# Designs tried in a protein design run: peptides against a protein of PDB entry 6IDX. Part 45

Target 1, 380 residues: chain A of PDB entry 6IDX
Amino acid sequence: KELAKLSADVTFATEFINMDGIIVLTRLVESGTKLLSHYSEMLAFTLTAFLELMDHGIVSWDMVSITFIKQIAGYVSQPMVDVSILQRSLAILESMVLNSQSLYQKIAEEITVGQLISHLQVSNQEIQTYAIALINALFLKAPEDKRQDMANAFAQKHLRSIILNHVIRGNRPIKTEMAHQLYVLQVLTFNLLEERMMTKMDPNDQAQRDIIFELRRIAFDAESDPSNAPGSGTEKRKAMYTKDYKMLGFTNHINPAMDFTQTPPGMLALDNMLYLAKVHQDTYIRIVLENSSREDKHECPFGRSAIELTKMLCEILQVGELPNEGRNDYHPMFFTHDRAFEELFGICIQLLNKTWKEMRATAEDFNKVMQVVREQITRA

## One batch from the design tools (peptide; aimed at target 1 L98 N99)

Design b2_p18_4 (made by RFdiffusion4)
Pose (drawn by RFdiffusion4):
Structure b2_p18_4 (pose): chain A 370 residues (1-223, 234-380), chain P 18 residues (1-18)
Amino acid sequence: KELAKLSADVTFATEFINMDGIIVLTRLVESGTKLLSHYSEMLAFTLTAFLELMDHGIVSWDMVSITFIKQIAGYVSQPMVDVSILQRSLAILESMVLNSQSLYQKIAEEITVGQLISHLQVSNQEIQTYAIALINALFLKAPEDKRQDMANAFAQKHLRSIILNHVIRGNRPIKTEMAHQLYVLQVLTFNLLEERMMTKMDPNDQAQRDIIFELRRIAFDAETEKRKAMYTKDYKMLGFTNHINPAMDFTQTPPGMLALDNMLYLAKVHQDTYIRIVLENSSREDKHECPFGRSAIELTKMLCEILQVGELPNEGRNDYHPMFFTHDRAFEELFGICIQLLNKTWKEMRATAEDFNKVMQVVREQITRA
Amino acid sequence: AAAIALRRKLQAKAAEEA
């Protein structure tokens, strides 16, 4: 108890650390008996002292043994133990992950997505905060080539709806540190879109060109002389600037292939809305048609700008858009809503092709005021 | 408060490294 008190003082901590005092603590956790059952209070003070001592930055986090790591991960992976032990255990794991790629790799193997998510279902906001913080730390430290798989795994176990039901709509008001972790989670989540945003279409890749052909087919085949007239104009009546080679329009980065993903999502998941938008504007040879392809690419880019896809998380922000915690595919759903808004605003302005940038500005103002 | 500040700093640092 006394050690937990004094270890926050750097003057004391240095003295204790210079006698390998941290090893006394790690050895106790590694091999001490009946710690959770008979000595939980002692164990809580031990973990408090350990974290306070390590927070002085005198020694590397890489000093910790695999045995110590496994024991701490064990306290998190178990059917919940004492709240004080769990809080400190989650905090120790977060610090290990943030401070070492090696520790991240070992910890990622010792804890499951389901175990971490289950700790969000406790009524204690600090436990919830550290759980989300550990999740954020794993995302921050995951290799670029593993982060997407981790996101899918957390999504399949309902991380989003659990946060919505147990944190955002929970009884306890969200305090500043929890709000910060929600902000970080949202930033990391949006940043999963960044690679596709910056990926150019390969116009010479037939498989990618066939995706555009499929997009056009879904809409034009919902319309016979009129259908023929649409196809004779290649992709003009689908609204692409490059009428003959629309794949070239997807070499603009941002938004790149993310725009294509959004269009395909709208066509497949919301086929009636996609068909309505395209057919209202595919036989219009007055200058008043709203160009779908050009509008979708620019809207995708605009949404990426509004939502700050690619921005790094920082210390100063605690903001988040709560509606993104209400749908597994909220970004794509937002695209669909905004493309309908764009078409409505276009008609309200009796807009022509020359008005394209003005309409996009009004849409930007509509979205950002909402 | 200091622990929170440290956590935020480390998260920002980890993001810059990534």

Design b2_p18_4_s1 (made by RFdiffusion4, then SolubleMPNN; from b2_p18_4, 12 letters changed)
Fold by OpenDDE base, seed 5:
Structure b2_p18_4_s1 (fold): chain B 380 residues (1-380), chain A 18 residues (1-18)
Amino acid sequence: as target 1 above (380 residues)
Amino acid sequence: SKRAERRRRLMEEAARER
């Protein structure tokens, strides 16, 4: 207990470390021997002292043994561990993951996100904070091939539902540190959109062109009896598609694929459009048809609007930016939807369409409408 | 807390290594 307090002092820490004191603490954890009277209390103070000593940055985290890692991971994975031990164990694991890629690899083998989710279901906000912090550390340090697996774990309704119900909608005010961890989780999740945001459409890729054709089909053919596909010659069909792509509000009516060659937002805009068309089909069809039936030059170009809105949302959400210290701004909607970005897009495209109508905008007013919409989104 | 601040710095450092 006194050691744990003294370990916060840098002078004491330096002397104690020079005496190999930290190695003694690690060996106490490694032994796992519950035979000592007051083992739990002693262990809690040992872990406290270890953390305070390591927080001075004098000793590399790589000094820890695999046995130590397994013991600490064991305290997080085992049921009925003392809350004091659990809290310190989560903090140690977080620190190990953040400080060492080699420790990350070992910890990622010993602990699952599912085990960490159980620690979110408690009323102790400190435990919840350290559990999310460890999840964030694992997500941050995950290699690119594993980031999607982490994303899928977050896309699981279970984690988001638990965070929503036990953290965000909890009976206690969200502390600054929890708000920061929620912000970090949001940033790390939205950064997975960066790949799609920076992916150019290949105008020669038939599969990608088929998605654009599907957008057309959903908008214009969904109400048409499939029997009356006009057997009119290939040229009339191409001319018809050019008209349809104009009505969809693409800039390039001949080859809409060219509108997705600009990065950002690249293919991410097409993903959002397809999601809207499939998941919110009635909303999509309404937006397209309301604007396609207008001859007054007050039509809102859906395709162009969707692309520029996707770009704007990426800018607002800071897609591709790293989590910043001291930021605590998280969007609760991120935890309410499975595909929060696409759902946000679906809300914002409706807002854009409404704002366009209210402003009686023309194509010349496009940038002004986008600026108004930006202000509306950032104030919400 | 000083610990929370240190961890945030480590998070930023870890993010910069990415």
Scores: peptide ipSAE 0.076, ipTM 0.794, DockQ to the pose 0.899
OpenDDE base, seeds 1, 2, 3, 4: peptide ipSAE 0.028, 0.071, 0.054, 0.024; ipTM 0.623, 0.790, 0.767, 0.616

Design b2_p18_4_s2 (made by RFdiffusion4, then SolubleMPNN; from b2_p18_4, 10 letters changed)
Fold by OpenDDE base, seed 5:
Structure b2_p18_4_s2 (fold): chain B 380 residues (1-380), chain A 18 residues (1-18)
Amino acid sequence: as target 1 above (380 residues)
Amino acid sequence: SRRQELRRKRMEKAAKER
């Protein structure tokens, strides 16, 4: 207990470290010897002292043994652990993950996000905070090939729903530290959109062109009497598609794929459009057909609007920005849906279409409408 | 707390090194 208190002092820490004091503390953890009277209390103070000493940055985190890592991971994975030990163990794991890629690899083998979820289903906000902090550390330090797995774990209704129900909708105020951890988790999740945001459409990729064709099909063929399938002529078909792509509000009516070559938002805009068309089909069809039937120059160009809205949402959500130590602003909405970005797009595109009508906008007013919509989104 | 601030700095550092 006194050691844990004194370990916060840099002068004491320096001298204690010079005496190999940290090594002694690590060996106490490594031994796992539950035979000592008051073991849990002693262990809690040992872990406190260790963490305070290591927080001075005098000793590399890489000094810890695999046995130490396994013991600490064990305290997090065991269902019946003292809360004081659990809290310190989560904090130690977080610190190990953040300070060393080698330690990250070892820890990622010993613990899963699923095990950390149990620590979110508690009334202790400090435990919840350290559990999310460790998830964030693991997500941050994950190699590119594993980041999507972490995203999928977050998108899994379980982690998201637990954070929503037990943290955000809890009967207690969210502390600044929890708000920061929720912010970090949000940033790390949004950064997964960066790849798609920076992916240019290849106009020669048939699979990508088929998505644009599917958007046309969903909008126009779903309501068309199958008897009026226009017959034979390849040229009439090309001219028909050009008309359809104009009605969809693409800038390039001949080759809509060219509208997705600009990054940002690249393919992410097409992903949002396809999601809207498949998941909210009635809304999509309504928006397209309401504007396709207009001859008054007050048509809202859906394709152009969807692209620019996707870009705007990326800017508002700061997609590609790194987590900042000082920020604590998070969007609770992003914990309500599995595909929260696409759902936000679906809400915002309806808002855009409504705002366009209310303003009686023309194509010349496009940027003004987008500015008004930006203000509406940022105030909501 | 001092610990929270230090960890936030470590997180930001780790993010910049990504």
Scores: peptide ipSAE 0.383, ipTM 0.923, DockQ to the pose 0.930
OpenDDE base, seeds 1, 2, 3, 4: peptide ipSAE 0.381, 0.380, 0.379, 0.382; ipTM 0.923, 0.923, 0.923, 0.924

Design b2_p18_4_s3 (made by RFdiffusion4, then SolubleMPNN; from b2_p18_4, 11 letters changed)
Fold by OpenDDE base, seed 1:
Structure b2_p18_4_s3 (fold): chain B 380 residues (1-380), chain A 18 residues (1-18)
Amino acid sequence: as target 1 above (380 residues)
Amino acid sequence: MRREKLRRKRMEEAAKER
């Protein structure tokens, strides 16, 4: 207890480290000797002292043994561990993951996000906070090839549902630290959209063009069997498609693929449009057809609007920005659905279409409508 | 508070290294 308190002092820490005191603490953890009277209390103070000593940055985190890592990971993965030990073990693992890629690799072999989910289902907000912080650390330090796997683990309806129900909708006010960890988790989640946001459409890629054809088919040929791939479109069919692409509100009526060559929002806009068309088909068809039948210059260009709205949402949500130490703003809505960005797009495109009608806008008013919609989204 | 700031700073540093 006294050691744990003194370890917060840099002078004491320096002297204690010079005496190999930190090695003694690590060996106490490694031994796992449950035979001592008050073992749990002693271990909790040992882990506190270790963490406070390491926080001075005098000793590299890489000094820890694999046995130490396994013991700490064991306290997180085992049921019925003392809350005081669990809290400190989560904090140590988080620090290890953040400070060393080598330690990240070893820890990622010993623990899973699934095991950390159990620590979110508790009433103790400190445990919940450290569990999310460790998830965030693991997500942040994941190599690029494994980021999608971490994304998929986060996309697991279970983690989102548990955070929503046990943290956000919990009976306790969210503390600033928890709000920060939720913010970080959200930023790391939005950064998964960055790849698609920065992916240019290849106008020569047939598979990508087929998505645009599918958007047209869903809007105008909803009763037609998709098996009639418009392969050898006669010149008359190409002219028909140009009309359809105009009615869809693309800027390039001849080759809508060109509208997706600008990054941001690149292919992410096409992903949102396709999601809307497939998941919310009635809403999509309604929005397109209501504007396609207008000859009064008050048509809302869906394609252009969808692209610019996707770009705007990326700007509002700060897609691709790094987590900031000072921020704690998070959107609870992003924990309500697995495809929350696409669902937000679907809500916002309806808002845009409504606002366009209410303003009696023309194509010249486009930027003004987008500004009003931005204000509406940012105030909601 | 001090530890939380240090941890947040290290998180931000680790994000920049990514």
Scores: peptide ipSAE 0.405, ipTM 0.926, DockQ to the pose 0.879
OpenDDE base, seeds 2, 3, 4, 5: peptide ipSAE 0.403, 0.398, 0.404, 0.405; ipTM 0.926, 0.924, 0.926, 0.926

Design b2_p18_4_s4 (made by RFdiffusion4, then SolubleMPNN; from b2_p18_4, 12 letters changed)
Fold by OpenDDE base, seed 3:
Structure b2_p18_4_s4 (fold): chain B 380 residues (1-380), chain A 18 residues (1-18)
Amino acid sequence: as target 1 above (380 residues)
Amino acid sequence: SSRFEKRKKLMEQAAKER
């Protein structure tokens, strides 16, 4: 207990470290000797002292043994652990993951996100905060090949629903620390969109062209069999498609694929359009047909609008930006749905279409409409 | 806490190394 208090002092920490004191603390954890009276209290103070000592940055985190890591991971994975031990164990694991890629690898083998979810279902906000912090650390330090797995684990309706119901909608005010961890989790989630945002469409890729053709099919030929391969290239069909792509509001009516070669937003705009067309088909068809039937120069160019809106949403949500230590702003909406970005796009494209109509906009007013829509989105 | 601020900085640093 006194050691745990004194360990916060840098002078004491330096001397204690010089006396191999940290090694003694690690060995106490490694021994797992539950036979001592007040073991749990002693262990909680040992872990406190260890954390405070290590937080001085005098000793490398890589000094810890695999046995130590397994003991700490064991305290997090066991269902009935003292809250004080659990809190410190989560904090140790977070610090290990953040400070060392080698420790990350070892911890990622011992701990699953599923085990951490159980610590979100508690009333203790400190436990919840450290559990999310560890999830964020694991997500951040994950190699590229594992990032999508972490993304999918976050995309699991379970983790999001637990965060939403037990953290965000909890009966307690969200502390600044928790708000920051929710912000970080949101940023790390949005960064998964960066790949698609920076992916250029290949205008020569037939599979990518088939997506644009599917957008046309859903809008204009909803009752027609998808088996009508676009490939029977009669000039009449090409001219028909050019008309349809004009009605869809693409900038390049001859080859709409060219509109997706600019990054950002690249293929992410096409993903949003396809999601809208498949998941919100009635909304998509309505928006397209309402504008395609207009000959009064007040048509809202859906394709152009969808691309520029996707870019705008990426800018507003800071897609591809790193987590900032000074920020704690998170959007609860992004915890409500698995495809929250695409759903936000679907709301915002309707807002854009409405705003275009209300302004009686023409193609010359496009940038003015986009500015008004930006202000509407950022105020919401 | 001061410790929390240290970890936020460490997380931001780890993000820059990514």
Scores: peptide ipSAE 0.359, ipTM 0.914, DockQ to the pose 0.896
OpenDDE base, seeds 1, 2, 4, 5: peptide ipSAE 0.356, 0.346, 0.352, 0.347; ipTM 0.913, 0.912, 0.913, 0.912

Design b2_p18_5 (made by RFdiffusion4)
Pose (drawn by RFdiffusion4):
Structure b2_p18_5 (pose): chain A 370 residues (1-223, 234-380), chain P 18 residues (1-18)
Amino acid sequence: KELAKLSADVTFATEFINMDGIIVLTRLVESGTKLLSHYSEMLAFTLTAFLELMDHGIVSWDMVSITFIKQIAGYVSQPMVDVSILQRSLAILESMVLNSQSLYQKIAEEITVGQLISHLQVSNQEIQTYAIALINALFLKAPEDKRQDMANAFAQKHLRSIILNHVIRGNRPIKTEMAHQLYVLQVLTFNLLEERMMTKMDPNDQAQRDIIFELRRIAFDAETEKRKAMYTKDYKMLGFTNHINPAMDFTQTPPGMLALDNMLYLAKVHQDTYIRIVLENSSREDKHECPFGRSAIELTKMLCEILQVGELPNEGRNDYHPMFFTHDRAFEELFGICIQLLNKTWKEMRATAEDFNKVMQVVREQITRA
Amino acid sequence: SANTRRRQLQAKAAREAK
């Protein structure tokens, strides 16, 4: 108890650390008996002292043994133990992950997505905060080539709806540190879109060109002389600036292939809305048609700017858009809503092709005022 | 504070990852 109190003082901490005092603590956790059942209070003070001593930055986090790591991860992976032990255990794992790629790798193997998510279902906001913080730390430290798989795994176990039901709509008001972790989670989530945003279409890749052909087919085949007239104009009546080679329009980065993903999502998941938008504007040879392809690409780019896809998380922000915690595919759903808004605004302005940038500005103002 | 340190670490990890 006394050690937990004094370890926050650097003057004391240095003296204790220079006698390998941290090893006394790690050895106790590694091999001490009945710690959770008979000595939980002692164990809580031990973990408090350990974290306070390590927070002075005198020694590397890489000093910790695999045995110590496994024991701390064990306290988190178990059917919940004492709240004080769990809070400190989650905090120790977060610090290990943020401070070492080696520790991240070992910890990622010792704790499951389901075990972490289950700690969000406790009524204690600090436990919830550290749980989200550990999840954020794993995302921050995951290799670029593993982060997407981790996101899918957390999504399949309902991380989003659990956060919505147990944190955002929970009884306890969200305090500043929890709000910060929600901000960081949202930033990391949007940043999963960044690679596709910056990926150019290969116009010479037939498989990619066939995706555009499929997009056009879904809409034009919903319309016979009128259908033939649409196809004779290649992709003009689908609204692409490059009428003959629309794949070239997807070499603009941002938004790149993310725009294609959004269009395909709208066509497949919301086929009626996609067909309505395209057919209202595919036989219009007055200058008043809203060009779908050009509008979708620019809207995708605009949404990426508004939502700050690619921005790094920082210390100063605690903001988040709560509606993104209400749908597994909220970004794509937002695209669909905004493309309908764009078409409505276009018609309200009796807009022509020359008005394209002015309409996009009005849409930007509509979205950002909402 | 503890929270300040945690936020600094998260920002540092994000810069490294980038």

Design b2_p18_5_s1 (made by RFdiffusion4, then SolubleMPNN; from b2_p18_5, 8 letters changed)
Fold by OpenDDE base, seed 3:
Structure b2_p18_5_s1 (fold): chain B 380 residues (1-380), chain A 18 residues (1-18)
Amino acid sequence: as target 1 above (380 residues)
Amino acid sequence: SAFDLRRRRMEAAAREAK
């Protein structure tokens, strides 16, 4: 207990480390669970002292043995561990993951997200906070290829639902530390959109052009089988497509692909439009046809609006920004759905379309409408 | 606090991951 308290002092820590004190603490943890199960309080103080000493940054986290990692991971995976040991074990694992890629790899092999989710289903907010902090550390340190897999995994969908139901919708106020961890998780999730936001459409990529054509098909030929579009459009068909792309509200009616060459929002805008068209088809068709049938210059340009709205949402949500230590603002909506960004886009595009009508806007008012919509979104 | 230090480490690790 006294050691744990004194370990917070840098002078004491330096002297204790110089006496190989950390090695003694690690060996106590390594010595095995049977002896330590009777000394839970001593173990809790040992883990506290270890963490406080390591927090001075004098000793590399890579000094820890595989046996030590397995013991700490064991305290997180075992259901009957003392809360005080569990808290410190989660904090140690978080610190190991953050400070060492080699330790991340070892920990990722020993611990599943499912095991961490079990610690979210408790009434203790401190345990929940440490569990989310470790999840955030694992997410942050995951290789880029694995980040998308983590986001798409059933475990992540389950994680969102558990956070929503047991943390956000809990009968207790969310403390600042939990709010920060929820913010971090949100930021890390939104950063997966950065790649698509910064991906320019290639106007020569046929697969990307086929998506734009699919948007046209869904809007105007919804009952038509996609198999009946012969690739050899006559000049009449090209002229028809130009008209359709104008009705869709693209800026470039001849080659709508050019509207997606600007980054941000790049391909992310097209992803949002395609999601809306496929998942909310009736809403998409309604918005497009309602504006495409207007000859009064009060048509809302859907394509342009979708692009600029996607950009605006990226700005509001700070897509691509790193987590900031001082921030704790999270959006509960992003825990309601795995495609929450696209769902938010679908809500906001309807709001934009409504606001456009209410303002009796023309193309000249576009920036004014966008400013009003920004204010509406940021106040919600 | 121990949380503040860990938050700073997370922010540092996030900067190194970019």
Scores: peptide ipSAE 0.073, ipTM 0.800, DockQ to the pose 0.839
OpenDDE base, seeds 1, 2, 4, 5: peptide ipSAE 0.026, 0.066, 0.026, 0.080; ipTM 0.619, 0.794, 0.624, 0.804; seed 5 fails the geometry check

Design b2_p18_5_s2 (made by RFdiffusion4, then SolubleMPNN; from b2_p18_5, 9 letters changed)
Fold by OpenDDE base, seed 4:
Structure b2_p18_5_s2 (fold): chain B 380 residues (1-380), chain A 18 residues (1-18)
Amino acid sequence: as target 1 above (380 residues)
Amino acid sequence: SRWELRRRRQEEAAREAA
């Protein structure tokens, strides 16, 4: 207890470290020896002292043994551990992950996000905060190939639902630290959109062109049997497609793929359009057909609008920005759905279409409509 | 504070991962 208190002092910490004091603390954890009276209390103070000493940055986190890591991970994965030990163990794991890529690799083998979810279902906000902080640390230190897996884990209805129900909608005020960790988690989740936002469409990629063709099919051929093979486009079919792409509101009616070569929003706009067309087909068809049937120059160009709206949403949500230590603003909406960005797009494209009609806009008013929509989204 | 240190380390880790 006294050691844990004194370990907060840098002078004491330096002297204690010089006497191999940290090594003694690590060995106490490694031994796992439950034979001592008040073992749990002693262990809690040992972990406190260890964490306070290590937080001075005098000793490398890489000094810890595999046995130590396994013991700490064991305290996080085992259900019957004292709350005080659990809290400190989460804090130690988070610190290990953040400070060492080598320790990240070892810890990522010993713990799963699924195990950390159980620590979100508790009434202790400090435990919840450290659990989210550890998830964030694992996300930050994950190799690029594993970041998508972490994203998929966040997109798991279970993690999202638990954060929403037990943290955000909890019967207690969210502390600043928890708000910050939720902000960080959200930023990291939005940064997964950056790849698609910065991916240019290849106009020569047939698979990507087939997505644009599918958008046309869903909008205009929804009643026609899929039996008409896309292959043998007679000149009449090419002319028909150019008309259809005009009705879809693409800027390039001849080659709509060119509209997706600008980054941002690149392919992310096409992803949003396809999601809307598949998941909210009635809404998509309605928006397209309402504007395709207009000869009065008051048509809202869906394709152009979807692209510029996707770009605008990326700007509003600050997609690609790094987590800032001073920020704590998070959007609870993004915890309500697995595809929350695409759902937000679907809401905002309807808002845009409505606003366009209300303003009696023409193509010349496009930027004015977008500005009004931006103001509406940022005030909501 | 311990949390300020963690926030800073998170930001540093984000910069290293970018």
Scores: peptide ipSAE 0.542, ipTM 0.955, DockQ to the pose 0.932
OpenDDE base, seeds 1, 2, 3, 5: peptide ipSAE 0.537, 0.542, 0.536, 0.537; ipTM 0.955, 0.955, 0.954, 0.955

Design b2_p18_5_s3 (made by RFdiffusion4, then SolubleMPNN; from b2_p18_5, 9 letters changed)
Fold by OpenDDE base, seed 1:
Structure b2_p18_5_s3 (fold): chain B 380 residues (1-380), chain A 18 residues (1-18)
Amino acid sequence: as target 1 above (380 residues)
Amino acid sequence: SRFELRRKRMEKAAKEAK
């Protein structure tokens, strides 16, 4: 107990480390021997002292043995009676993951996100905070090839549902540190959109062009069986499509694919439009047809608006930015759905369409409408 | 606080991961 308290002092820490004291602490953990009287209390103080000593940055985290890692991981992966040991073990694992890629690899083999989810179902907000912090550390340190797998594990309805029900909708006020960890988790999740945001449409890719054609089909041919694959459309059909793409509000009515060559938002805008058209078909059709029937120059250009709104949302959410240590602002909505970004887009595009009507906007007012919509989104 | 130190480490690790 006294050692744990004194270990917070840098002078004491330096002297204790010089006496190989940290090695003694690691060996106590490695032994795993529950035979000592007051073992749980002793272990809790040992882990506290170890963490305080390591937090001075005098000793590399790479000094720890695989046996030590396995013992700490064991305290997290197994049901423990002592909450104090669990809390310190989560904090140690987080620190290991953050400070060493080698330790990340070893820890990622010993612990699953599924095991950490169990620690979110408790009433102790400190345990919940350390569990999310460890998930965030694992997500951050994951190699690029595994980030999508971690995201898919996070996109698992289970983790989001548990965070929503046990943390966000909990009967306790959310502390600043929990709010920060929720923010970090949100940022790391949104950074997966960066690839699509920076992907240019290839105007020569037929599969991508077929998506734009599907947007047209859903809007104007809603009763038409999809079995009418567009055979080699006669020139009259091409001219018809140009009119339809104008009614959809694309900037390039002849080749709408050109509107998706700008990055950001690149293909992410097309993904959002397709999601809206398929998942919220009635809303999509209503927005498109309401503007396509207007001859009064007050039509809201859906295609242009969808692209610029996607870009704006990426800017507001800081897609591709690093998590900031000072921020704690998170959107609870991002924990309610697996396709939360696309759902946000669907809400915001309706807001944009409403705002356009209320302002009696024309194409000349486009930037002004976007500014008003930005203010509305950022105040919500 | 310990949380502030860890947040700084996370921000550092995030910068190193880009």
Scores: peptide ipSAE 0.245, ipTM 0.871, DockQ to the pose 0.872
OpenDDE base, seeds 2, 3, 4, 5: peptide ipSAE 0.234, 0.069, 0.238, 0.233; ipTM 0.869, 0.670, 0.869, 0.868; seed 2 fails the geometry check

